# Designs tried in a protein design run: peptides against a protein of PDB entry 4M9S. Part 32

Target 1, 135 residues: chain A of PDB entry 4M9S
Amino acid sequence: SRGLVGVECITPYSYKSLAMALQRCVEVLSDEDRSALAFAVVMPPGVDIPVKLWSCVIPVDICSNEEEQLDDEVADRLKRLSKRGALLSGKRMPVLTFKIDHIIHMFLKHVVDAQTIANGISILEQRLLEIGNNN

## One batch from the design tools (peptide; made by RFdiffusion4, then SolubleMPNN)

Design b1_p13_2_s3 (from b1_p13_2, 9 letters changed)
Fold by OpenDDE base, seed 3:
Structure b1_p13_2_s3 (fold): chain B 135 residues (1-135), chain A 13 residues (1-13)
Amino acid sequence: as target 1 above (135 residues)
Amino acid sequence: PPTYPKVLVPSVL
């Protein structure tokens, strides 16, 4: 029984250096994309989340109350974030989903204001209840 | 229309 010596992945990157690198990545985002990224903290990390659920928490200014336009606008924002490397990862098949990685999520938990996080969770809970009652 | 709260992004975001 060769014990898997848990390779402690000593990331040579100090938490401090990783935070600095991520900070620089965030600074070059638009205000809209930074706002979207902030609310990504309310999602569980490492899970492929459908765009419909992202649309419950990502703030968008839409001229129409059409749900289809909301999902498309949210998807575009998430796509832009995914193009910035490790911020998000997207999958098109079988359905369009986006995932936040554990490292990015941990970063956001430390830098996003606690009230913003609480508000995002409250909004998500409310929208999920509405979706559940309409089905 | 969903009133999105004004997100005060912390200074790093």
Scores: peptide ipSAE 0.034, ipTM 0.663, DockQ to the pose 0.050; fails the geometry check
Fold by OpenDDE base, seed 2:
Structure b1_p13_2_s3 (fold): chain B 135 residues (1-135), chain A 13 residues (1-13)
Amino acid sequence: as target 1 above (135 residues)
Amino acid sequence: PPTYPKVLVPSVL
């Protein structure tokens, strides 16, 4: 995936143009992929995050309660997003990770509902705590 | 089954 690494918003015009481009990219997504993208806002930008951690917040409907199926479905969604321009950057090795760029993250912070963001963070924190306690 | 957050998708999404 081609990231927006090194791109900075220098002018309001640049921001508007970028926002418009991103909006168009988002509009063509499926509802499921848009939801996944929205929840990407809860992740720290610029960090390669393992799929397991993404699975804590990305909403998916799984047929079974098997964790492996959850991770696979989440990975598929994130892979689709990574193929849509610079929305996400994926790395397959050594571990499958995805990263949200700072610019995309800033965009999402402006368009995703604040309460949704807060809830997503809370859920992430809770699930991380549960994972940590089960170790 | 795991509970996932429901998102109010803004009009721009």
Scores: peptide ipSAE 0.029, ipTM 0.647, DockQ to the pose 0.053; fails the geometry check
Fold by OpenDDE base, seed 5:
Structure b1_p13_2_s3 (fold): chain B 135 residues (1-135), chain A 13 residues (1-13)
Amino acid sequence: as target 1 above (135 residues)
Amino acid sequence: PPTYPKVLVPSVL
C-alpha cells in the first residue's frame, strides 16, 4: 500500500501569518530554549523521536558526563518547548519521544541559517555512527 | 556510547 503522501499546500498568506505568530512565540523564549528549537530543524517532521536521538543535536551545558543527566536536561528543554503549544508534541508512552510538526519544521527550515542546518545534520550523523558502533 | 556536554550555540532565530 503506497501511503498517500498528503501534500499539505500552505498558501503564501497562511505561511506569512504563521511566520508572524511563530516569530512572536520564539522571541519570548530563553536563549537556551530558542537554540534547542533551532536545532530541532534537523529532525524529520511527523516522526516520534526518542530523547536519546534529540540529545545528539540539542546543545546543553552539563556539569557531569553522565548520560542520564544529559538526556534529562534535553528532555526538560523539549518539554518546555512542548508547553508553548504547537512547537513540539511530547509522548510519554511507550517511550518518551518528541515530534516536530510539519508546519513548524517548514517554518524553521526557512528561518534557520542553511549552514547551521548543515552543521547540525553533520553532527547528528557523526553521533549516530558513534551510537551504532558502541552497540 | 559516551555522551558529552555541548556548548550552547547562539540562536539563529
Scores: peptide ipSAE 0.033, ipTM 0.643, DockQ to the pose 0.056; fails the geometry check
Fold by OpenDDE base, seed 1:
Order: sequence, then C-alpha cells, then structure tokens
Structure b1_p13_2_s3 (fold): chain B 135 residues (1-135), chain A 13 residues (1-13)
Amino acid sequence: as target 1 above (135 residues)
Amino acid sequence: PPTYPKVLVPSVL
C-alpha cells in the first residue's frame, strides 16, 4: 500500500474561507463533473498524471461499444474541471496530463465520503494491476 | 482490461 504521504499544505487562507469558496465552485458543476472531482482525491497531489491513469478512477457512463472513447470523455471532464480555477491544471506535452493541487486535495479529503475514497483507491489499485499484467 | 461500463456516483460534495 503506497500510503499517500500526508503532505501538510500551509495556506495563507483560512480553511473556512477556502471551503466556502470551493463549495461555490462545486455547486455549479454538473453531477458528472462533481463525481469526477470527488474521485480526484485518490490521486497524489502535485503530480502530472496521464489521462490513461485518470480513466482508471473517473466514473464515466459509456455504452459497451464506446470503450475507445473513454479517454476522450475523461479528458473532456478534466478539461472542464481545469476551467474552474484551481481545481486541476492540465498540460499537453509531452503527454496530456492533469494535476490536482495540494490545497484542493486537502479540501477533498475533508468533504468526500470515506467509503468513496476507499472504493476509489481499491478500484485504482485493481486497474493498475490489470494494466501491469496485460502489458 | 478495465470493466465497463462505469457508473456515475452520486455527488458526495
């Protein structure tokens, strides 16, 4: 189990002010984008993560024949989240990646249900093992 | 391979 090293982030903002500001940003998201944001909590903060790895945890309701479009749909969701300020940061080169900020990650750890976090970690671990074995 | 389809989760935020 790679324990998420609890990086304590010191912010000049009060937790209450940050939570309030972020809550307002979250309220305007679609249910799909809110779900995507929730599962971002299982990713290590401050790391540029390829879309392929995001697709392991981001819930996307797709038809059985649309598996090839999974990464594109995930990328679109992450792009929308990136347009909501500090929620995510995207890079196109060398590979399309997204990164969650430490402050946002800390917020998510407090507001996302513990069972959801546990499920997300379990799903990620399972799918990473499958990728490693099928390579 | 990942199992599909993935189901949307109710908002937890």
Scores: peptide ipSAE 0.033, ipTM 0.646, DockQ to the pose 0.059; fails the geometry check

Design b1_p13_2_s4 (from b1_p13_2, 10 letters changed)
Fold by OpenDDE base, seed 1:
Structure b1_p13_2_s4 (fold): chain B 135 residues (1-135), chain A 13 residues (1-13)
Amino acid sequence: as target 1 above (135 residues)
Amino acid sequence: PPVYPKVLVPPVL
């Protein structure tokens, strides 16, 4: 799926209808995929984000000796989400990236717990610093 | 691994 086209103006009716549709879409996700979607709120909307950066915030349960599988597991989750209509849009070239639509992002800001958002941002910042220091 | 996020139960919007 290609996601939603950016909407410059949304009526209250259109927004409510979209929110209801998104709610139903989210309800049918697995707990893991729903958790992955929730953390997408910490990413800037409308930007193609490499899987490597997604792996900084997407929660995955992997063994310590399976760290090399992190990006693959994250990619699989994001691929599943991209098949759920407008939730995410993926690109293969030049590198595998995913982006969250502005409308979906706005929805997530309302439904994701504020403390979860704050935690996600803190985790992202910390891991980005680690990546920057190791390169 | 990070703590799994919590999503508010509807209705929120």
Scores: peptide ipSAE 0.034, ipTM 0.672, DockQ to the pose 0.106
Fold by OpenDDE base, seed 5:
Structure b1_p13_2_s4 (fold): chain B 135 residues (1-135), chain A 13 residues (1-13)
Amino acid sequence: as target 1 above (135 residues)
Amino acid sequence: PPVYPKVLVPPVL
């Protein structure tokens, strides 16, 4: 059974209103959380993505190269974004994951620079290959 | 392999 990809047709008016509301939400974020939100655009919308994969694209500054610390720092940022309402949705069971909504993703795709998106995707692909080769 | 953080210049939103 091919699941009906429900094309949510967002009207231009709904998009404009959402964009204004989201712009206000983005303005009150810290620089670090705003950066994390920007790079969330490289993830497919509507999919529960494990923190390990988010750690491939979310920029963080850590003192240690320990993977556990990286994942924890990324998880904290994503959790803060999740607390800002509809920006992200977190799920703890069975595995800690975060999901970007289709509407938020569409907003980010319009406001984040296209070259930045392309670079983020390239970095994600490279790091996924590195993870895959060590398995 | 350990995934190292890379500094990306965030876009201005």
Scores: peptide ipSAE 0.038, ipTM 0.670, DockQ to the pose 0.046; fails the geometry check
Fold by OpenDDE base, seed 2:
Structure b1_p13_2_s4 (fold): chain B 135 residues (1-135), chain A 13 residues (1-13)
Amino acid sequence: as target 1 above (135 residues)
Amino acid sequence: PPVYPKVLVPPVL
């Protein structure tokens, strides 16, 4: 069980003001992008995560079971989120990765249903195990 | 079918 070690983040902003600002940012998202953001909570904050790992938890509807299409669709969603303020930070080199900041992660932990988080973590663990066994 | 998260609810402050 990869326990997400909660790192305490000190923010110069009050929790209330930050939460309100983030809530407004979330409200203007599409349903699909908001769902993607919600599942970002299962990732460890402050870590550059490859798109392949994001694809394990980001819910996307793909026309094909091709992994390449899945990764591309996931990447597009994460790219959109990265354009929305500080929701995600993307790096293109050397490998396309996305990172959720501690502040955003803390916010998500408060607004995403606990069972959803637990389910997301379970799904991630299962899919990571499958990836690991196929190597 | 993909499991979608429940709607984000404002945190109880």
Scores: peptide ipSAE 0.031, ipTM 0.657, DockQ to the pose 0.072
Fold by OpenDDE base, seed 3:
Structure b1_p13_2_s4 (fold): chain B 135 residues (1-135), chain A 13 residues (1-13)
Amino acid sequence: as target 1 above (135 residues)
Amino acid sequence: PPVYPKVLVPPVL
Protein backbone atom coordinates (compact mmCIF):
# COMPACT_ATOMS: atom_id res chain seq x y z
CA SER B 1 0.00 0.00 0.00
CA ARG B 2 1.89 3.08 -1.21
CA GLY B 3 0.69 5.72 1.24
CA LEU B 4 -0.51 8.79 -0.63
CA VAL B 5 1.95 11.29 0.81
CA GLY B 6 -0.61 14.04 1.27
CA VAL B 7 1.13 16.97 -0.38
CA GLU B 8 0.32 19.50 2.31
CA CYS B 9 0.05 22.43 -0.04
CA ILE B 10 1.54 24.94 2.36
CA THR B 11 0.11 27.99 0.70
CA PRO B 12 2.77 30.56 1.62
CA TYR B 13 0.16 33.21 0.93
CA SER B 14 -0.71 34.81 4.26
CA TYR B 15 -3.58 36.50 2.47
CA LYS B 16 -7.00 35.09 3.33
CA SER B 17 -8.32 36.30 -0.03
CA LEU B 18 -7.09 37.34 -3.45
CA ALA B 19 -8.84 40.67 -2.93
CA MET B 20 -6.75 41.46 0.13
CA ALA B 21 -3.56 40.66 -1.74
CA LEU B 22 -4.53 42.87 -4.67
CA GLN B 23 -5.57 45.68 -2.36
CA ARG B 24 -2.13 45.64 -0.75
CA CYS B 25 -0.47 45.70 -4.17
CA VAL B 26 -2.52 48.75 -5.16
CA GLU B 27 -1.78 50.60 -1.91
CA VAL B 28 1.99 50.54 -2.47
CA LEU B 29 1.75 52.07 -5.96
CA SER B 30 2.55 55.72 -6.64
CA ASP B 31 -0.41 58.01 -7.27
CA GLU B 32 0.44 58.12 -10.98
CA ASP B 33 0.70 54.34 -11.35
CA ARG B 34 -2.48 53.82 -9.32
CA SER B 35 -4.32 56.21 -11.63
CA ALA B 36 -3.03 54.34 -14.68
CA LEU B 37 -4.20 51.05 -13.17
CA ALA B 38 -7.65 52.49 -12.47
CA PHE B 39 -8.18 53.40 -16.12
CA ALA B 40 -6.98 49.97 -17.24
CA VAL B 41 -10.48 48.76 -16.28
CA VAL B 42 -11.91 50.26 -19.49
CA MET B 43 -9.91 47.81 -21.63
CA PRO B 44 -11.26 44.36 -22.51
CA PRO B 45 -9.57 41.67 -20.40
CA GLY B 46 -7.42 38.98 -21.96
CA VAL B 47 -6.61 41.03 -25.07
CA ASP B 48 -3.18 42.30 -26.11
CA ILE B 49 -3.81 46.04 -26.53
CA PRO B 50 -1.31 48.24 -28.44
CA VAL B 51 0.26 51.15 -26.54
CA LYS B 52 -1.41 53.58 -28.95
CA LEU B 53 -4.83 52.55 -27.62
CA TRP B 54 -3.65 52.63 -24.00
CA SER B 55 -2.51 56.21 -24.59
CA CYS B 56 -6.14 57.14 -25.25
CA VAL B 57 -7.15 56.47 -21.63
CA ILE B 58 -4.03 56.49 -19.41
CA PRO B 59 -3.88 59.89 -17.70
CA VAL B 60 -0.54 61.54 -18.36
CA ASP B 61 0.25 65.18 -17.70
CA ILE B 62 2.21 66.08 -20.84
CA CYS B 63 2.67 69.55 -22.25
CA SER B 64 0.79 70.03 -25.55
CA ASN B 65 4.13 70.59 -27.29
CA GLU B 66 5.36 67.13 -26.27
CA GLU B 67 2.57 64.94 -27.70
CA GLU B 68 5.23 62.87 -29.48
CA GLN B 69 6.34 61.59 -26.06
CA LEU B 70 2.86 60.46 -25.02
CA ASP B 71 3.23 56.85 -26.16
CA ASP B 72 6.65 56.54 -24.52
CA GLU B 73 5.43 57.92 -21.20
CA VAL B 74 2.37 55.65 -21.27
CA ALA B 75 4.56 52.67 -22.12
CA ASP B 76 6.83 53.42 -19.15
CA ARG B 77 3.86 53.51 -16.78
CA LEU B 78 2.47 50.25 -18.12
CA LYS B 79 5.92 48.65 -17.87
CA ARG B 80 6.09 49.60 -14.18
CA LEU B 81 2.66 48.06 -13.61
CA SER B 82 3.72 44.88 -15.41
CA LYS B 83 6.71 44.59 -13.05
CA ARG B 84 4.29 44.45 -10.11
CA GLY B 85 3.43 40.87 -11.08
CA ALA B 86 -0.11 39.99 -12.11
CA LEU B 87 -1.35 43.55 -12.69
CA LEU B 88 -0.44 43.66 -16.40
CA SER B 89 1.35 41.46 -18.94
CA GLY B 90 3.51 43.07 -21.60
CA LYS B 91 4.70 41.82 -25.00
CA ARG B 92 7.41 43.52 -27.04
CA MET B 93 6.99 41.55 -30.27
CA PRO B 94 5.58 41.84 -32.84
CA VAL B 95 4.16 45.12 -31.46
CA LEU B 96 4.47 46.56 -27.96
CA THR B 97 1.23 45.56 -26.23
CA PHE B 98 -0.13 45.20 -22.72
CA LYS B 99 -2.89 42.93 -21.43
CA ILE B 100 -5.03 42.99 -18.32
CA ASP B 101 -6.06 39.58 -16.99
CA HIS B 102 -9.66 38.69 -16.19
CA ILE B 103 -9.04 38.37 -12.45
CA ILE B 104 -7.43 41.81 -12.18
CA HIS B 105 -10.11 43.31 -14.40
CA MET B 106 -12.86 41.85 -12.22
CA PHE B 107 -11.16 43.28 -9.14
CA LEU B 108 -10.92 46.74 -10.72
CA LYS B 109 -14.61 46.70 -11.69
CA HIS B 110 -15.44 46.43 -7.99
CA VAL B 111 -12.96 48.98 -6.60
CA VAL B 112 -12.84 51.71 -9.27
CA ASP B 113 -15.51 54.40 -9.00
CA ALA B 114 -18.36 53.92 -11.49
CA GLN B 115 -18.11 57.51 -12.72
CA THR B 116 -14.39 57.06 -13.39
CA ILE B 117 -15.16 53.97 -15.48
CA ALA B 118 -17.88 55.79 -17.41
CA ASN B 119 -15.58 58.74 -18.10
CA GLY B 120 -12.79 56.43 -19.25
CA ILE B 121 -15.10 54.63 -21.67
CA SER B 122 -16.36 57.93 -23.06
CA ILE B 123 -12.80 59.17 -23.63
CA LEU B 124 -11.79 55.90 -25.28
CA GLU B 125 -14.80 56.01 -27.61
CA GLN B 126 -14.05 59.59 -28.58
CA ARG B 127 -10.39 58.89 -29.29
CA LEU B 128 -11.21 55.79 -31.32
CA LEU B 129 -13.57 57.82 -33.49
CA GLU B 130 -10.87 60.42 -34.05
CA ILE B 131 -8.33 57.76 -35.01
CA GLY B 132 -10.85 56.13 -37.35
CA ASN B 133 -11.69 59.38 -39.10
CA ASN B 134 -8.04 60.36 -39.61
CA ASN B 135 -7.21 57.16 -41.37
CA PRO A 1 -9.34 68.11 -19.73
CA PRO A 2 -7.22 65.85 -17.54
CA VAL A 3 -9.59 63.35 -15.99
CA TYR A 4 -8.39 62.97 -12.44
CA PRO A 5 -9.23 59.42 -11.50
CA LYS A 6 -10.84 59.09 -8.13
CA VAL A 7 -8.86 57.10 -5.61
CA LEU A 8 -9.48 53.38 -5.69
CA VAL A 9 -11.89 52.54 -2.90
CA PRO A 10 -10.99 49.31 -1.13
CA PRO A 11 -13.65 46.68 -1.66
CA VAL A 12 -15.89 46.08 1.32
CA LEU A 13 -14.66 42.65 2.02
Scores: peptide ipSAE 0.031, ipTM 0.659, DockQ to the pose 0.064

Design b1_p13_3_s1 (from b1_p13_3, 7 letters changed)
Fold by OpenDDE base, seed 5:
Structure b1_p13_3_s1 (fold): chain B 135 residues (1-135), chain A 13 residues (1-13)
Amino acid sequence: as target 1 above (135 residues)
Amino acid sequence: VLPKFDYSIFLDA
């Protein structure tokens, strides 16, 4: 038996076959890029999200504490993900944004560890509050 | 700690 019996998916491919293909894509990623992909699950699908908001949840270890460098590193990771298996879609104009589609998001919800998801949401909420309080 | 991925739900029982 399959765990996803009856799941509606907006794809011409079977969900299982798509999942197998995506698994292969995930397994070849670096630890850093795979971590970024995992935390993409906390973003709403189908929405163009600016890099600033991605930087709130994507884990980055940088030497500098400059915000610009943080955003640049996050953007680089997201750009690499956008080049692999259509994991993300990037837009450069009018503002640099990245979007996760519904299919990829649905996949991530099923395979990313529940604790990771919960932690990611908590971190995002905290960072958003900090941004809001500083504006 | 690195995120974990679990694909077991796609395996046939």
Scores: peptide ipSAE 0.587, ipTM 0.893, DockQ to the pose 0.545
Fold by OpenDDE base, seed 3:
Structure b1_p13_3_s1 (fold): chain B 135 residues (1-135), chain A 13 residues (1-13)
Amino acid sequence: as target 1 above (135 residues)
Amino acid sequence: VLPKFDYSIFLDA
């Protein structure tokens, strides 16, 4: 499969054709993974983000237990997304991080509902404030 | 509530 190269992607397909392909990829995801992908829109594109920060916005319904278990569950979801083409890219060393590319981020900004985006930003800001106050 | 996806922006062309 062809990956995204650089900030500007050179593809033999039109942007519309690429968007349709991405739509199909999103539609075959589980509800949990699709939800995680939606909230990825609140992260800055092209930046390696540690799992701890992803855990601030990725919704987890099952694991309300220890914080360490939450991070593991989030990491598993992000890992599955990284296996679906160019949706996410993971890096294990030196620290486990995940990155959303510019094109995928742009796609999500156009298709994810505005209320979800607004809620995600609000939640992220709140969690970051809490982390800052506890350090 | 699950996030909603709207692809209509790509169908109008």
Scores: peptide ipSAE 0.586, ipTM 0.898, DockQ to the pose 0.464
Fold by OpenDDE base, seed 2:
Structure b1_p13_3_s1 (fold): chain B 135 residues (1-135), chain A 13 residues (1-13)
Amino acid sequence: as target 1 above (135 residues)
Amino acid sequence: VLPKFDYSIFLDA
């Protein structure tokens, strides 16, 4: 994947043009992957975040209630997003993490529905509290 | 319910 460099090569001179390129990338995603991308807006940009934390906000319909399967499904979605240009960056070592870049995050803040953002934040807060209480 | 994306802010008036 060309990643952010590839997007910049297509739209090198303006945020508007870059946004249009990103729109095209988002539009070709599956509903599941696009949903995952939407909720990525609640994560701090520029930070390598473990899959476990991503799983707090990425909506997944799984057959099993096992947490491992949830994380695996989330990881698969994030991996697909990382292969699609500049949407996410994955890192396997030392542990599997994903990062959203600042410009992508800013883009999402402007285009994702406000209610979705608010709900995502609420869900993240709730899940983090639960994780903290169950450690 | 699927999240909604609105790109209107990047379109010309």
Scores: peptide ipSAE 0.588, ipTM 0.896, DockQ to the pose 0.471
Fold by OpenDDE base, seed 1:
Structure b1_p13_3_s1 (fold): chain B 135 residues (1-135), chain A 13 residues (1-13)
Amino acid sequence: as target 1 above (135 residues)
Amino acid sequence: VLPKFDYSIFLDA
């Protein structure tokens, strides 16, 4: 897994350099992977989050009616993102989880449009509520 | 609608 370890103090200059590097990484992503990354901003940073919860916010076009296939597709996207710099960190044991680091999360908060962030939060809240009511 | 990324805050004045 790739990512930043620990909390580091970053100077404004270092942050700008990191932002430029991250911009390059984002720009070469596919539309679907870039969208997945954008919605990662709604997740709490520094937390190992199960794929099932990621699937609540990661947008997937209607390609399958099976929930299992949805989770697999989400996992594939997150796996690809985990291979791109420090965007995500994956963990396979005991369960498959992905984590967004605080610095990356902060970056996304600055560059992702406000409408996307608001929509993502709303979608996550709604789907978590549905899960709680049904299970 | 695809999410938009705005990097203008990192551009030098």
Scores: peptide ipSAE 0.588, ipTM 0.897, DockQ to the pose 0.456

Design b1_p13_3_s2 (from b1_p13_3, 9 letters changed)
Fold by OpenDDE base, seed 2:
Structure b1_p13_3_s2 (fold): chain B 135 residues (1-135), chain A 13 residues (1-13)
Amino acid sequence: as target 1 above (135 residues)
Amino acid sequence: PLPKFDYDIFLNA
């Protein structure tokens, strides 16, 4: 059997059933929201991540180079994902952050293409380096 | 290009 078993995380739900439910949720997302969800896999699970860091990896096509516009668009996508069950959780105060839970992260880690994951990590690392060099 | 999802690992579970 090549199927995933719940060895990395304990859940009250059947892992297979949960995975199938998540698949269905992913399939009904828009392309942009699904892309955002895919790249959420590069974030450490269980950590409240500021939108600024999400904006480093979430693909957004905007006409302006204004950082606030980028952050707002990213935040909107992540907010939509947070309203879709347990895909993400958002926290507004003290700063707007989003968190991916371990179960969702584990799901994404296994269903998102390895090349996509690698690309996302590379992009994030590069953007973080650029931010660091500009400060 | 859009990210790719592969659910085969669950189909064979």
Scores: peptide ipSAE 0.522, ipTM 0.873, DockQ to the pose 0.571
Fold by OpenDDE base, seed 1:
Structure b1_p13_3_s2 (fold): chain B 135 residues (1-135), chain A 13 residues (1-13)
Amino acid sequence: as target 1 above (135 residues)
Amino acid sequence: PLPKFDYDIFLNA
């Protein structure tokens, strides 16, 4: 049963002001952190997602080939994002997870280019299949 | 290529 995500009715005015604030937050990010945020759009909103799953879609260009180091780098990026406004919410217990809120997700869906979104979904699907086949 | 952000939807609304 897909629970009806309660549509919080944001007034158009509040949405515009929030969008402007979010734009400012995005513009001051590093390229790496901004890229990480962009790909957060492929995750389901309101769900605590383990770092391991985030690592499937967060692009890491310069990092060790060791999977543990990749996860650590991803975690660091997500931690930085969680400290900037309401971009992400982190939880340490029982497992380190991050969650994107519905409002932020909707914002990203509107501003991130369609090709990036499509690519992110494709990458996530591919990585999940690989994980499933290796387990 | 880096992801592109387009905010025009909010500026023209």
Scores: peptide ipSAE 0.469, ipTM 0.865, DockQ to the pose 0.463
Fold by OpenDDE base, seed 5:
Structure b1_p13_3_s2 (fold): chain B 135 residues (1-135), chain A 13 residues (1-13)
Amino acid sequence: as target 1 above (135 residues)
Amino acid sequence: PLPKFDYDIFLNA
């Protein structure tokens, strides 16, 4: 399987300065929001991803077994991230989606622990298979 | 376990 050719994103910002700014943004997040941001690295950058797919990788401790509550909680976390340092971009129409930019994605690939990335990919694959088999 | 972030690659550059 040919690894995703890393799209080199040319940024007008110095890579070091941008990385330092992003580090500060990450450090002030709550544990829950920071966890959500970490797992955003498993999503393809530049693509509007429906909340349903985000819910496959964002860790949420839900007290209720209602599937609708899971999506709402995930959406709330992603909304908060979209308002902090442009970490994500939300789109409401036609369907609620969130997108990670190439620059943020590149940053996360470098700083998020390899084990976390591997776990996130594994979880996403498993849950996508479950969704596909139930359709 | 919570995800871990490592920024050492930017401190050493």
Scores: peptide ipSAE 0.523, ipTM 0.876, DockQ to the pose 0.471
Fold by OpenDDE base, seed 4:
Structure b1_p13_3_s2 (fold): chain B 135 residues (1-135), chain A 13 residues (1-13)
Amino acid sequence: as target 1 above (135 residues)
Amino acid sequence: PLPKFDYDIFLNA
């Protein structure tokens, strides 16, 4: 069985079945949304993460380096992912946040290539360090 | 480059 909160115990069958379903969901995404989903793996699961932190790792192809534009674009991508159902959970108040479920996170850890994961972690760590030093 | 997704692990399970 699997749960959205608490202890999760997944059988091999349940995991495979879910993975197949998720694979289909991933395959129909645009390249940009799929990329966003891939990098979601670097976030801790089950935590409401502010868009500001998501913007540290979600790749965005924008012409401007303005932070507001970056955050808005990231938010749009995450919103689209959240509309796919179980991929993400969005919360608008008090602060716009998105949360990746444990089961989705577990799936991503298995299917996203190691280099992407490593790069994402490195980027996140660097950006967090910069944020921490500037505040 | 775009991130890669590999589902082979589930084919072997």
Scores: peptide ipSAE 0.528, ipTM 0.879, DockQ to the pose 0.507

Design b1_p13_3_s3 (from b1_p13_3, 6 letters changed)
Fold by OpenDDE base, seed 3:
Structure b1_p13_3_s3 (fold): chain B 135 residues (1-135), chain A 13 residues (1-13)
Amino acid sequence: as target 1 above (135 residues)
Amino acid sequence: VLPKFDYSIYLDA
């Protein structure tokens, strides 16, 4: 898959043109995958994040209540997003992680609804608190 | 409710 080079990427296209291309990419996603992408904005860019942490914010309403099945469903969605160019990058070794690049994160920060972002942050904080209390 | 996307900041002339 095509990806960005480094934190600051030199592109032959204007930033506006790149944003328009990303819009088209987002519009062809399924509702489930587009929702997953929207909530990816709450993750820090440029960091390899394990699937368990992604599962704290990625909305899933199809699988059972079992945690293992939840992680598998989230992983499948993130894998599909990673196949759409520079939206996400996946790494399988040593553990399965996904990373959002800085430019994609910046794009999402400006186009995703502010209320969605705020809700995502609140949900992540709550889930992290629960994990911390149970360890 | 599905997340909403607003591209107006890039598409405005």
Scores: peptide ipSAE 0.558, ipTM 0.889, DockQ to the pose 0.495
Fold by OpenDDE base, seed 5:
Structure b1_p13_3_s3 (fold): chain B 135 residues (1-135), chain A 13 residues (1-13)
Amino acid sequence: as target 1 above (135 residues)
Amino acid sequence: VLPKFDYSIYLDA
């Protein structure tokens, strides 16, 4: 089952207008950044999430075996998303975190395919369990 | 496999 819970919200923008604008933003992304955005749907909206947790679900094809470098690559992708259409918001202090707002999350929940969402949740749960068992 | 995006629910509205 789903390990994280999202919150529904009411947007001040028309549903169709917002969807069209966001679709255009998504379509101009690289495959890597678009994939990162898709998997952002598994995170709870309105919460500052540490990069370490983002790294549990953001797919990285080629990266060093060093954990620090994995987080850096994930952070770079999230930073790029934060500069495009307010898709994410980053915070550097007290620790580096990223947050997806309720409106963007609601959009993603409706347009990202169900299989991707299910896979993302499963992967997150598995990796969180591994982290927990190693602590 | 790359994630898929489906906007049909908004285009048909």
Scores: peptide ipSAE 0.554, ipTM 0.888, DockQ to the pose 0.487
Fold by OpenDDE base, seed 2:
Formats: structure tokens, C-alpha cells, sequence
Structure b1_p13_3_s3 (fold): chain B 135 residues (1-135), chain A 13 residues (1-13)
């Protein structure tokens, strides 16, 4: 299936220069944070997304299946990403949300492997379906 | 399996 797409924007930076800078940012991340960043590509850019929805796609292998623990772990990863430049923007009130901007999203869309994107979309869709059916 | 990043699209940009 096709991922969620927002409106693309124009950047004042050259694609090469921006990509090089972002590549450096990605390369210094831990594996878990880099994975979280990769799967952020499935989210629509410019939208404040609740942590609960992020937790649908951010891979967490160590924590238990308890929702609170999963959300906390995901939030920690997203928080670290938000502190690394402008990879993400976090907002605590009224609900903890994170947003990926259009520029970062465009970057990820073109550098994250297609299989990862496809997998992320499938996982997100499945989890959303499960959430919907459980309501 | 960890996600892969490919920056080749920007090599000639």
C-alpha cells in the first residue's frame, strides 16, 4: 500500500547539502533511534501525531507489551530525535505529540529503503485497524 | 532487520 503523503515544500538549501547534513545526523544515532526515525516516514508531515499512534510503527523489542511502557519507550526515542536538530518537533500539551516537518519527511521518503516504508505502512494500517475494532 | 538508508539519490544533486 501507499504511504501517507503530505504537501511537499521548497527548501532554500540544496538537496545535496541538506542531505549531507541530515545523513550526518542519521549516522550518529543509535540503531534504535535511527530505526525510529526511519519509520517516522510513514507519518503525514506537518501533523501533530499522538504518541499512541507513533507507537503503532516505532519498533520496540525490549519492553513488555504493556501499553504504558511501550508509549513511554516510544516517547523517549521520539524525544531524543526531537533534540537532535529539527528531526522532530515535540509538544506536551494538551497531549504529548510529535511532528515531522515536510523537509525531513521528504528526505526520509527518498533515503529510507522502500521495503521499510512499505512495512511501516502495513504495520500502521494493521494497528490502526486493531485499535478501531477494539473501540 | 534494521532499516536501510540510501543516499545515492543525492550524490549528483
Amino acid sequence: as target 1 above (135 residues)
Amino acid sequence: VLPKFDYSIYLDA
Scores: peptide ipSAE 0.559, ipTM 0.889, DockQ to the pose 0.503
Fold by OpenDDE base, seed 4:
Formats: sequence, C-alpha cells, structure tokens
Structure b1_p13_3_s3 (fold): chain B 135 residues (1-135), chain A 13 residues (1-13)
Amino acid sequence: as target 1 above (135 residues)
Amino acid sequence: VLPKFDYSIYLDA
C-alpha cells in the first residue's frame, strides 16, 4: 500500500476501507499504545514534534518525578506506533521527533471520544504553559 | 480511564 504524504492521501483504500483497516490496527494495540495513539489527536498533523512535547500528553504509568524515564517510555511507545505503518512517522535526526499524518489525525478526530480529546488538549495547554513560563 | 474509540461514524456511511 502507498504511504501517506502530507495532506494528500495516496492510498488504494477507499475512505471507508481505510477506516476499517485503521480500526483493525488500533484494536490489536496494547492498552498503553492505544492510549498513546488516542492522545496523538491533540497534536497538529504534519508536524515533526519532539518527544518532549509528546511526553506532555502521552499517559505513562511511571513516577512523575522521573522525567528522563518518562521521555524514554514515551519514545518507545511512539516508536511502536510508527512500526505499525502509517500511524506515526519517526525521525531521529537532528532531534528525535514523531509526526502524525493528516489522514490518521482525521481518523482519530472522528473516532476518539470527545472527552479524551478535551482532556488531552487541556493537559497539553497546561504543560506548554508551564514549559513556557520556565523558559 | 482508558480512551474510547467509536467507529459508528463509518458504519453509518
């Protein structure tokens, strides 16, 4: 199958077929990876986003005071998602980043529950504000 | 609470 490129969807799948395929991909994920994917919806699509920013919204079951471990765990989850094909795209250089494509983002916007989206946005905004105030 | 996924929008289409 063709990969996703930016805003354009060059896939042999129809929209419905693509959605069904994505559903199957989501259903086979672990709870933690599926949760990570859900919260990816709060990120702007088509943008290479550093792991540090992903760590603001990706839920991780670790002690909150271990920031380095948090980033590593988040990175691992995002890496696993990227290995599932078009769910995420990872880039190692110059900085480790991950990007959600427009099509995947659109899919998530339609299927992830509104409460999760709202919570994710709120959390992201709060964390970004904290980062901005500390810088 | 784990996120919920609802695919009904594609079933109605």
Scores: peptide ipSAE 0.554, ipTM 0.889, DockQ to the pose 0.503

